# Peptides against a protein of PDB entry 6IDX: the designs that were tried, part 223

Target 1, 380 residues: chain A of PDB entry 6IDX
Amino acid sequence: KELAKLSADVTFATEFINMDGIIVLTRLVESGTKLLSHYSEMLAFTLTAFLELMDHGIVSWDMVSITFIKQIAGYVSQPMVDVSILQRSLAILESMVLNSQSLYQKIAEEITVGQLISHLQVSNQEIQTYAIALINALFLKAPEDKRQDMANAFAQKHLRSIILNHVIRGNRPIKTEMAHQLYVLQVLTFNLLEERMMTKMDPNDQAQRDIIFELRRIAFDAESDPSNAPGSGTEKRKAMYTKDYKMLGFTNHINPAMDFTQTPPGMLALDNMLYLAKVHQDTYIRIVLENSSREDKHECPFGRSAIELTKMLCEILQVGELPNEGRNDYHPMFFTHDRAFEELFGICIQLLNKTWKEMRATAEDFNKVMQVVREQITRA

## One batch from the design tools (peptide; made by RFdiffusion4, then SolubleMPNN)

Design b2_p22_4_s4 (from b2_p22_4, 13 letters changed)
Fold by OpenDDE base, seed 5:
Structure b2_p22_4_s4 (fold): chain B 380 residues (1-380), chain A 22 residues (1-22)
Amino acid sequence: as target 1 above (380 residues)
Amino acid sequence: MEEKREEAIRQQLERAIEQRRK
C-alpha cells in the first residue's frame, strides 16, 4: 500500500528502480499466489505499484517476461477475479500493447476480444473503460490483416451491441475516460474505410461498371414497364446510358467510372451509393427522379454530390488519422448500426438534396451548398 | 427507434438551419 502510493513520485520511483525494485514486483506476480482471497489486496497494490513505476517511462516495457504476461492475462480471463486486480490487469495489458509490438503479439495470443466483451457486461464503468481501452489498444496495434479479422461482422456487431446496451444506454453518466475510449473506438472503426477510400475504380473492370449499371437500373428500370425494352442497337444503348448517367448526376456521362478514379473517396463513394440504392431504395429513387426530371438548371447532381459528400464525411470523421488523446466526442449512432458510415451518408445526402432545393442552387453553387452542408453536419 | 434518431438528427439540422436564417 505505501509502496503503491510512493511509486507515483518520480524521485521515489527512480530510486526504487535503481534498487531493482520493479524486478521484485514482477517476480511477485509471476510466482502466482494460489490463495488469491487472502492476498488480493496485496496483489492489487503490487500491480498498482508496478503500473505507477512503469508510467514514469524509466523502464522499458520489453523487460516484462512472458510468464508475467500470462499471469496478467490469466487474471483477465478468470471468471472469478477481484475487481481491483481485474482493473489493474486490464490497464497493464493496455500499456503493454501500446508500448511494445512484441508484447502486443504475445498478448494477442493469450487474450481474445470475446473475453474482453464479457467485462463490458458489468455495472462497473471503470472495468468497462479499461476493457474498451484494451480492445482499442489491440485494434490500434494490430497488423492490417488481424485488424480486419477483429473487424469481422460478428465481433463488431456483438461489441457494438454490448457497448450500446451496457455503456451508452446505461443508467450512469458516461465519464470523460469512457467517452474518450468510445471516441477512440469510433476513430479506429472508421479507419477501416481508408482502404476503400484510397481504392481507385478501374474503369476497365466490368464488375465495377456493373455496379454503376445497377445504380442506373434501380433508378430508371424499376418503375418502367418491361415492354419498353430499349431496342437492341448497341449505339442506342450507349446513347441511352449516357443520358441516364447525366440524369444520375455523374460528371463523366460517357464513363461514370472515371468519377471514382479520384482518391479520396475512390470506391467508398460507390459503396455508399450502392448501399443507399439497395437498402434505402425508395429514398434513392426519389432523390434521383426528383432531380432527373428537372429542366430548370436547379437539378442536384446526385453522382457528383455523393462523391463529394463521401469525401467530406471522410474529412469530418478524420478517416485514416490516429485518435487524439484530448478528444472525447463520439456519436452514439455509430454503435447502433453495422454500416453506420453508409447510414450517415444516407442521412447527409438527403440533407444535401434538401439544402440544394432550399438554396435554389445551380451547378455553379455546388461548392457553396457543400460548405453549408458541412456546417450543418459538424453542428449535429 | 433508429428512424426516430435519424429524424431527430434531421430535425436538429433543420433547427440549426432555421436559427441561422433569423
Scores: peptide ipSAE 0.000, ipTM 0.293, DockQ to the pose 0.017; fails the geometry check
Fold by OpenDDE base, seed 1:
Order: structure tokens, then C-alpha cells, then sequence
Structure b2_p22_4_s4 (fold): chain B 380 residues (1-380), chain A 22 residues (1-22)
């Protein structure tokens, strides 16, 4: 207890480290002392002293042995561990992951996200916070392939459901520390969109062109009586498609693929449009047809609007940026839907279409409408 | 054998703490 308190002092820490004091603490944990296991308080103070000493940044985290990591991971994986030991063990593992890539690799072998999810199903918000913090650390330090695996895994859907039900919808107010960890998890998940945001459309890729054609089909052929088979002439078909792409509000009516060559938002805008068209088909068709039937120059160009809105959402959500320590703003919707970004896009494109109508906007007002929509999204 | 090693580590820790009080 006294050691743990004194370890917070940098002068004391420096002298203790110079006396190999940290090495003694690590060896005490490594030995798995039956004495420390019988006296949870003594172990909790040992772990506190270790953490406080390491937080001074005087000693490299790489000095930690694999045996020490296994002992700490053991305290997190065991169901009957004292809350005080569990909390400190989670904090130590988080610090190890954040400060050393070599320790990350070792910890990722010893601990699963599934084990950490069990610590979210408790009433103690501090334990929940440290469990999410460790998940966030593992996600942040994971190689790109592993980050994608973590996001795509059934574990992510389960994790979101558990966070929603046990943290967000819990009977307790969310503290600032928990709100920050939820923000971090949101940012790290949205950063997986960076690849698609920076992917240029290839105008020669037939599969990508078929997506644009599918957007046209959903908007214009779904209501068409099958008796109006588009006449057999290839030229009439091309001319018809150019008209349809104009009605869809693409900037390049001849080759809409060119609108997706700019990064950001690249292919991510096309992904959002396709999601809207397939999942919210009635909303998509309504937005397209309401604007395609207008001859008064007050048509909202859906294709252009969807591209610029996707770019704006990426800017607002800081896609590709690291989490900021001072932020605690998170969207609860992120935990309600697996496709939260695309759902946010679907809400915001309806808001944009409404705002365009209310402003009686023309193509010249496009940037003004986007500015108003930005202000509306950032205040919500 | 493990208990003796644990006690030796504990005694080293106590000595390290006591040396700072001097």
C-alpha cells in the first residue's frame, strides 16, 4: 500500500527503478505466489505499484517477460478474480498493448475479444470501461488484416449488442471515461472505411459499372411494366441510359463512373448509394423520382449529392484519423446497426433532399445547401 | 521451493523499500 502510493511520485519512482525495484515486482507476479493469491489486497497493491512506476516512462515495457504477461492475462481470463485485481490487470494489458508492438503480439495470443466481452456483462462501469479500453487498444494495434477480421467477425455484432444492452441502455449514467472509450471504438471502426474512401473507381471494371447500372434499374425499371422491354437498338439503349444517369443526378451523364474517380470519397459513395437502393428501396426510388420529374430547375441531383454527402460524413467522422484524447462524443446508432455508416448516410441524404426543397435550391446553391446540411448534422 | 523463492523476493522488496527510508 505504501509502495503503491509512493510509486506515483516520480522522484521515488526514479530511485526505485535504479534499485531494480520493478524487476522485483515483476518477479513477484511471475512466481504466481500463493501468498499474493490468498491476499488479493497485496496483489492489487503490487499491480498498482507496477503500473504507477511504468507510467513514469522511465522503463521500457519491453522489459516485461512472457511469464508476467501470462499471469496478468490469467487474472483477466479467470472468472473468480477479485474486482480490484481484474481492474488493474486490464489496465496493465492496455498499457502493454499501447506501448509495445511486441507485447501486443503476445497478448493477442493469450486473450480473446470474447473473454473481454464477459467483463462487459457486469454492473461495474469501471470494469466495463477498462474492458472496452483493452478492446480498443487491441483494435488500434492490430495489423490491417486482423482489424478487418475483428470488424467482420460475429464477435463485433455481439460486442455491439452487449455494449448497447449492458452499457448504453444500462441503469447508470455513462461516465466521461466510458463515453471516451465508446468514441474511440466508433472512430476505429469508421477508419475501416478508409480503404473504400480512397479506392478510385476503374471506369473499365465491368463489375463496378454493373453497380451503377443496378442503381438505374432499381430507380427506373422496377416500376416499368415488363411489356415495355427496352427496344433492341444498342444506340437507343445508350441514349436512354444517358438520360437516366442525368435523372439520377450524376455530373457525368455519359460515364457516371468518372464521378467516382475522385478520392475521397471514391467507391465508398457508390457503396452507400447501393446500400440505400437495396435496403431502403422505397426511400431511394422516392428521392430519385421526385427530383427526376421536376422541370423547374429545383431538382436535387442525387448522384452528386450522395458523393458530396459521403465526403462530408467522412470529414465529420474523421475517417482515417486517430482518436483524440479530449473527445467523448459517440453515436448510439453505431451500436444498433452493423451498417451504421450507411444508415447514417440514408438519414442524411433524406435530410439533404428535404433541405434542398425547403431552400428552393438550384444547382448554383449546391454548396450552400451542403453547408446548411453540415451544420444540421454537426448539431444533432 | 517456490515459497522460499517468494519469501526471498518479498525480503528483497522490503529491503529495497527500507534502503530508501535511510
Amino acid sequence: as target 1 above (380 residues)
Amino acid sequence: MEEKREEAIRQQLERAIEQRRK
Scores: peptide ipSAE 0.000, ipTM 0.268, DockQ to the pose 0.022; fails the geometry check
Fold by OpenDDE base, seed 4:
Structure b2_p22_4_s4 (fold): chain B 380 residues (1-380), chain A 22 residues (1-22)
Amino acid sequence: as target 1 above (380 residues)
Amino acid sequence: MEEKREEAIRQQLERAIEQRRK
């Protein structure tokens, strides 16, 4: 207890570390001494002293043994561990993950996100906060491949559901620390979009061109009378597609693939369009046809609008930026849906289309419409 | 006149966003 309190002082910490005191603490934990295990309070103070000493940054986290990691991970994985030990163990694991990539690798082998989710199903918001903090640390330090796997896994749906039901919709007000961790998780989740945001379309990739063609098909072939016999020559077909791509509101209506070569938003805009077209097909068709049937120069160019809106949403959500320690603004809606970004896009594109109509905008007003839409999205 | 129109559109959009978040 006294040691834990004194360990917060940098002068004491320096002297204690110089006396190999931290090594003694680590060895005490590593040994799993029946003495420490029988006295939960003594173990809790030992772990506190260890954290406080390490927080001074005098000793590298890489000094920590695999045996120590296993002991700490053991306290987190045990369902009947004392809350005071659990809290400190979560904090130690978080610090280890954040400070050492080598320790991250070892910890990621010893603990699962599934085990951490169990610590979210408690009434103690501090435990919930430390559990999310550790999840965030693991997610932040994960290699890109593993990060995507963590995101795509059924574990994320479950994680979002548990956070929504046990944290956000809990009977207790969200503290600042928890709000920060929810913000961090949100930012890290949106950063998974960065790859697609920075991926240029290859105009020569047939599979990507087929997606653009599918957008055209969904918009126009569903209502096209079968009377246009398949035998109209290749030139008439090209001219038809050019007209369709113009009606879709692409900037390059001859080769819409060129509109997706600019990064950001690159392929992410195409992903959003395809999601809208498949998941919200009626909404997509309505937006496209309402604008394609107009001859009054008040057509909202869907393709251009979707690209610029995707870019705008990435800017608003700060896609590709690291979480800021000073921020705690999270949006509960992003925990309600698996594809929350694409759903947000689907909401915002309808709002854009509505705004365009209400403003009686022309192509010259495009930037002004986008500015109005930006102000709406950022204040909501 | 344009600013008032933008403000009216703004308020309608805020309401529409809020209705979809509920």
Scores: peptide ipSAE 0.000, ipTM 0.269, DockQ to the pose 0.017
Fold by OpenDDE base, seed 3:
Structure b2_p22_4_s4 (fold): chain B 380 residues (1-380), chain A 22 residues (1-22)
Amino acid sequence: as target 1 above (380 residues)
Amino acid sequence: MEEKREEAIRQQLERAIEQRRK
């Protein structure tokens, strides 16, 4: 206990490290001594002293042995570990992952996200915080391929539902540290959208063009009896589609694919539009038809609005940015749905359409409407 | 042999703690 308290002092830490004291602490943990196993408090203080000594940055994290890592990972994977040992072990692993890519690789082999999720089901908010912090550290330091796999594991209803039910809806107020880790997790989750946000549509890709055609079909052909096939002329068909793409509110009525070549938001806008059209079909059809039937210049251009809204949401959510220290602004809504970004888009596009009507906006007012909508979203 | 090593490490830790109390 005194060692742990005094290890926070840099002068003592320097002297203790010079006496190989940190090597002695690591060897005690590595040996799994019966003494430390019988005295959980002594182990907890040993791990605390180790952390405090390492936090001075005098000793490289790369000096840590694989045996030490396995022993610490063992404390996290054991079902009946003392709470104090578990907390310190999670903190040590977090620090290892953050400070060393070599240690990250070794830890990622020893620990699964599933094991860390089990530590979220406890009533202890400190353990929950360190478990999320370690998940966040692993996610941040993961190579892109493994990050997507982790994300798919996060998109599994399980992590989200556990965080929602055991952390956010817990009977205890969320502390600043937990709020920060929830913010970090949210930012890292939204950063998965960066690839799609920066993906340009290929106007020559038939599969991508078929999505735009499907948006048109859902809006205009869903009620049309197949019997009134408009006459066979390829030119009349192209002219009809150009009219339909104008009614959909695309900027490029001839080739709507060109509207998705700008990054951001690239293909992410098309993903949002397709999600809205398939999952919220009635809402989509209503928004499109209400604006397509107008001749009063107060039409809200759905296609343009969807693209600019997607871009604005990416800016508000800081997609592609690293988490900032000291921020703790998380949105519980993002833990309620698997497709939370697309659902947010679906809410915001309705808000945009409403705001456009209320303002009696024209195409010249587009930027003003977007500014008002931005203020509405950021205050919510 | 392992118990003697544990005891030696314990004594080293106790000595390091005691040196700090001085």
Scores: peptide ipSAE 0.000, ipTM 0.281, DockQ to the pose 0.021; fails the geometry check

Design b2_p22_5_s1 (from b2_p22_5, 12 letters changed)
Fold by OpenDDE base, seed 1:
Structure b2_p22_5_s1 (fold): chain B 380 residues (1-380), chain A 22 residues (1-22)
Amino acid sequence: as target 1 above (380 residues)
Amino acid sequence: SAFDERISKKRRELMEKVAKER
């Protein structure tokens, strides 16, 4: 206890480190001595002292053995561990992950997100916070090829549902640190959209053009079998498609692919439109047909609106920005669905369409409508 | 606790650093 308290002092830490004190502490943990396991308080203070000493940055985290990592991971994986040991073990793992890529690799092999979910189902908000912080650390340090796997693990209905039910809808006010960790998790998850947001459509890619054609098919030919691949369209068919793309509200009704060459929002806008068309087909068809049947210049251009709304949502959610240490604003909606961004788009496009009607807007009012919609989204 | 506050402070500083290095 006294050692743990003194270890917060840099002068004491320096002297203790010079006496190989950290090595002694690590060996005590590595030995798994029945003594430390029987005296949970002694182990908790040992772990506290270790973390406080390492926090001075005098010793490299790479000095930590694989045996030590396994012992700490073991404390996190055990169902009946003292709360103090669990908190310190989670904090040590987080610090190891953040300070060393080599330790991240070792820890990522020993600990699964599934094991950390169990620590979210507890009533202790501090344990929940340390568990989410470790998930965030693992996500932040994950190589690019594994980031999508981490997101998929997060998008797993279980982790999201547990956070929603046990943290957000818990009987306790959310503390500032928990709110920050939820914000960080949201930012790290939405940053996976950055690739799609910055991907330009290739107007020559037939597969990408077929997605735009599928949007047209769903809107206007809902009873037509998708197996009717657009054969080499006769000139009449090309003229028909140009009319249909105009009714869909694309800016370039001759070649709608050109509307997706601007980044942001690039291909992410097309992904949102396709998601809406497939998952919320009735809503999509209603919006498109309602605006395509108007001849009064009050048509809401769906294609243009969807692109600009996607861009606006990326700006509001700060897609591609790094987590800010001062922010704690998270969206509870992010935890309600696995495709939360696309669902948010689906809600916001309906809001846009409603606002357009209420304002009796024309194409000249487009920017004014978008500004009103932005204010509505940011106040909700 | 004072410990949790120190951890939270250091976490934020370190996460910001790591994020900038990414």
Scores: peptide ipSAE 0.401, ipTM 0.920, DockQ to the pose 0.825
Fold by OpenDDE base, seed 4:
Structure b2_p22_5_s1 (fold): chain B 380 residues (1-380), chain A 22 residues (1-22)
Amino acid sequence: as target 1 above (380 residues)
Amino acid sequence: SAFDERISKKRRELMEKVAKER
């Protein structure tokens, strides 16, 4: 206890480290010797002292043995661990992950996000905070090939639902640190959209063009009795599709693929449009047909609007930006759905279409409508 | 606790550093 308190002092820490004191503490943890009187209390103070000493940055985290890592991971993974030991063990794992890529690799083999989820189902907000902080640390230090796996773990209804129900909807105020960790988790999750946001459509890729064709099919062929497919020649068919792409509100109605070559939002806009068309088909068809049947200059160009809205949402959500230490503004709505970005797009495109109608907008008013919609989204 | 506050501060500084190195 006294050691743990004194370890916060840099002068004491320096002297204690010079006496190989950290090595002694690590060996105590590595031994796992449960036979000592007051073992749990002693271990909790040992872990506290270890972390306070290491936080001075005098000793490299790479000095830590694999046996030590396994012991600490064991305290996090075992059922019914002492709360103080658990908190310190989570904090140590987090610090190891953040300070060393080599320790990250070892820890990522010993613990799973699934094991950390159990520590979110508790009434202690500090434990929940340390568990989310460790998840965030693992997510930050994950190599690019593993980042999608971390996102998939967040997109798993289980983690998301537990955070929503046990953290956000808990019978207690969210502390500033928890709010920050929820913010960080959201930023890291949305940064996975950056790849799609920066992916240009290839206008020559047939598979990508088939998605645009599917958008047309869902909008215009869903009401057409299959009997009225006019067997008319390839040129009339191309002219028909050009008309349909104009009615869909693409800027390049001859080759809509060209509208997705601009990054941002690139292919992410097409992903949102396809999600809307497949998951919210009635809403999609309604929006398209309401604007395609108008002969008045008040048509809302769906394709252009969807692209610019996707770009706007990326800007509002700061897609591709790194977590800021000063921010704690998380969006609870992103914990309510697995495809929260696409669902937000679906809400916002309806808002845009409504706002366009209310403003009696024309194509010349497009930027004004987008500005009003931005203000509406940022106030919600 | 004072310990948790120190950890929180150090975490934020370190997370920002790690994020900038990414």
Scores: peptide ipSAE 0.406, ipTM 0.923, DockQ to the pose 0.880
Fold by OpenDDE base, seed 3:
Structure b2_p22_5_s1 (fold): chain B 380 residues (1-380), chain A 22 residues (1-22)
Amino acid sequence: as target 1 above (380 residues)
Amino acid sequence: SAFDERISKKRRELMEKVAKER
């Protein structure tokens, strides 16, 4: 206990480290000797002292043995562990992951996000915070090829649901540090959209063009009697599609694929449109048909609006930007759905369509409508 | 606790550093 308190002082830490004191502490953990009276208290203070000493940055984290890592990971994976030992073990693992790529690799082999889920189901918000912080550390240190796997592990309806039910909807106020860790997790998850946001559509890719054609089909052919097989003339068919793409509100009515060549938002806008059309089909059809049936200058161009809205949402959510250490603002909606970005898009596109009608906007007012919608979204 | 506050501070400093190195 006294050692743990004194280890926060840099002068004491320097002297203790020079006496190989850290090596002695690591060996105590490595031995795993549970036979001592007050073992749990002694171990909790040992782990506290170890962490406080290492936080001075005098000794490299790479000095720790694989046996030490396995013991610490063992304390986190055990169903019944002392709360103090668990909290210190989570903090040590987090520090190891953040300070060393080699330790990250070893820890990622010993601990899964699934094992950390049990520590989110407890009433102790400090343990919950350390568990989320370790998940965030693993996410930050994950190589690019593994980030999507971590995202898929997070997109496992279980982790999101557990955070929602046990942290956000918990009977206790969320502390500032937990709010920050939830914000970090949100930002890291939204950053997975960056690839799609920066992916240009290839106007010559038939599979990508078939998605745009599917948007047209869902909007216009879903209610059409199958007897209106588009007439056999390739030219009439092209002219029909050009009209349909105009009614969908694309800027390029001849080749809507050209509207997705600008990055941001690139293919992410098309993903949002397709999600809306498939998951919220009635809402999609309503928005498109309400504007396609208007012969007045007050048509809201859905395609253009969806692209610019996707770009605006990426800007508001800071997609591709790193977490800001001063921010604690997280969106609870992010934890309510697995496709939270696309659901947010679906809400915001309805807001845009409503705002366009209320303003009696024309195509010349487009930027003014987008500015009003931006202000509405950022105030909500 | 004073310990948790120190850890939180060090975490933020370290996460910011790691983020900038990425």
Scores: peptide ipSAE 0.405, ipTM 0.922, DockQ to the pose 0.813
Fold by OpenDDE base, seed 5:
Structure b2_p22_5_s1 (fold): chain B 380 residues (1-380), chain A 22 residues (1-22)
Amino acid sequence: as target 1 above (380 residues)
Amino acid sequence: SAFDERISKKRRELMEKVAKER
């Protein structure tokens, strides 16, 4: 206890480190001594002293053994661990992950996001904060190939639902640090959209062209009685498709694939359109048909609007930017759905379509409508 | 707690550092 208190002092820390004091503490934890296991308070103070000493940055985190990591990870995975030990163990793991890529690799093998989820289901906000902070640290340090797995783990209905129900909808005020960790988690999740945002459509990729064709099919063929399949002429089909792509509001009516060659938002816009068309089919069909049936030049070009809205959402959400240490603003809606970005797009495209109608906009007013929609989204 | 405040401060310093190294 006294050591843990004194370890916060730089002078004491320096002297204690010079006496190999940290090594002694690490060896005590590594040994799993029955003494430390029987006296939870003693272990908690040992872990506190270790962390406070290491936080002076005098000793490299790379000194930590795999045995020590396993012991700390063991405390986090134990269902009946003392809250104080758990909190210090989570903090130590977080610090190890943040300070060392080598330690990250070892910890990522020992701890799963699923194990950390259990610590979000508790009534202790500090434990919840440390658990999310460790998830964020793991996500931040994950190599690019593993970031998608972390995303998929976050997109796991379980993690987001638990955060929503036990953290965000908890019966207590969210503290500033928790709000920051939720913000960080949100930013790190949206940064996974960067790849798709920067992916250009290949006009020669048949699979990508088939998605555009599917958007046309869902909008126009789903309500058409199968009886009037117009005749076999390839040119008549191309001319028909050009008309359909115009009604869909693509800028390039001849080759809509060209509208997705600009990055940002690249293929991410097509992903959003396809999601809307498949998951919210009635909404998609309504938006497209309401604009395709107009002859008054007040048509909202869905394809163009969807692309520019996707770009705008990427700008508003700062997709590809790293978390800012000063920000604590998170959107609860991003924890409500597995595909929160696409759901946000689906809400915002309806807002855009409504705003377009209310403004009686024409194609010349497009930028003005987008500016109004931007203001509406940023105020919500 | 004073401990949680110190950890929060150090976390932010570390995350900022890691973010700059990325």
Scores: peptide ipSAE 0.406, ipTM 0.920, DockQ to the pose 0.852

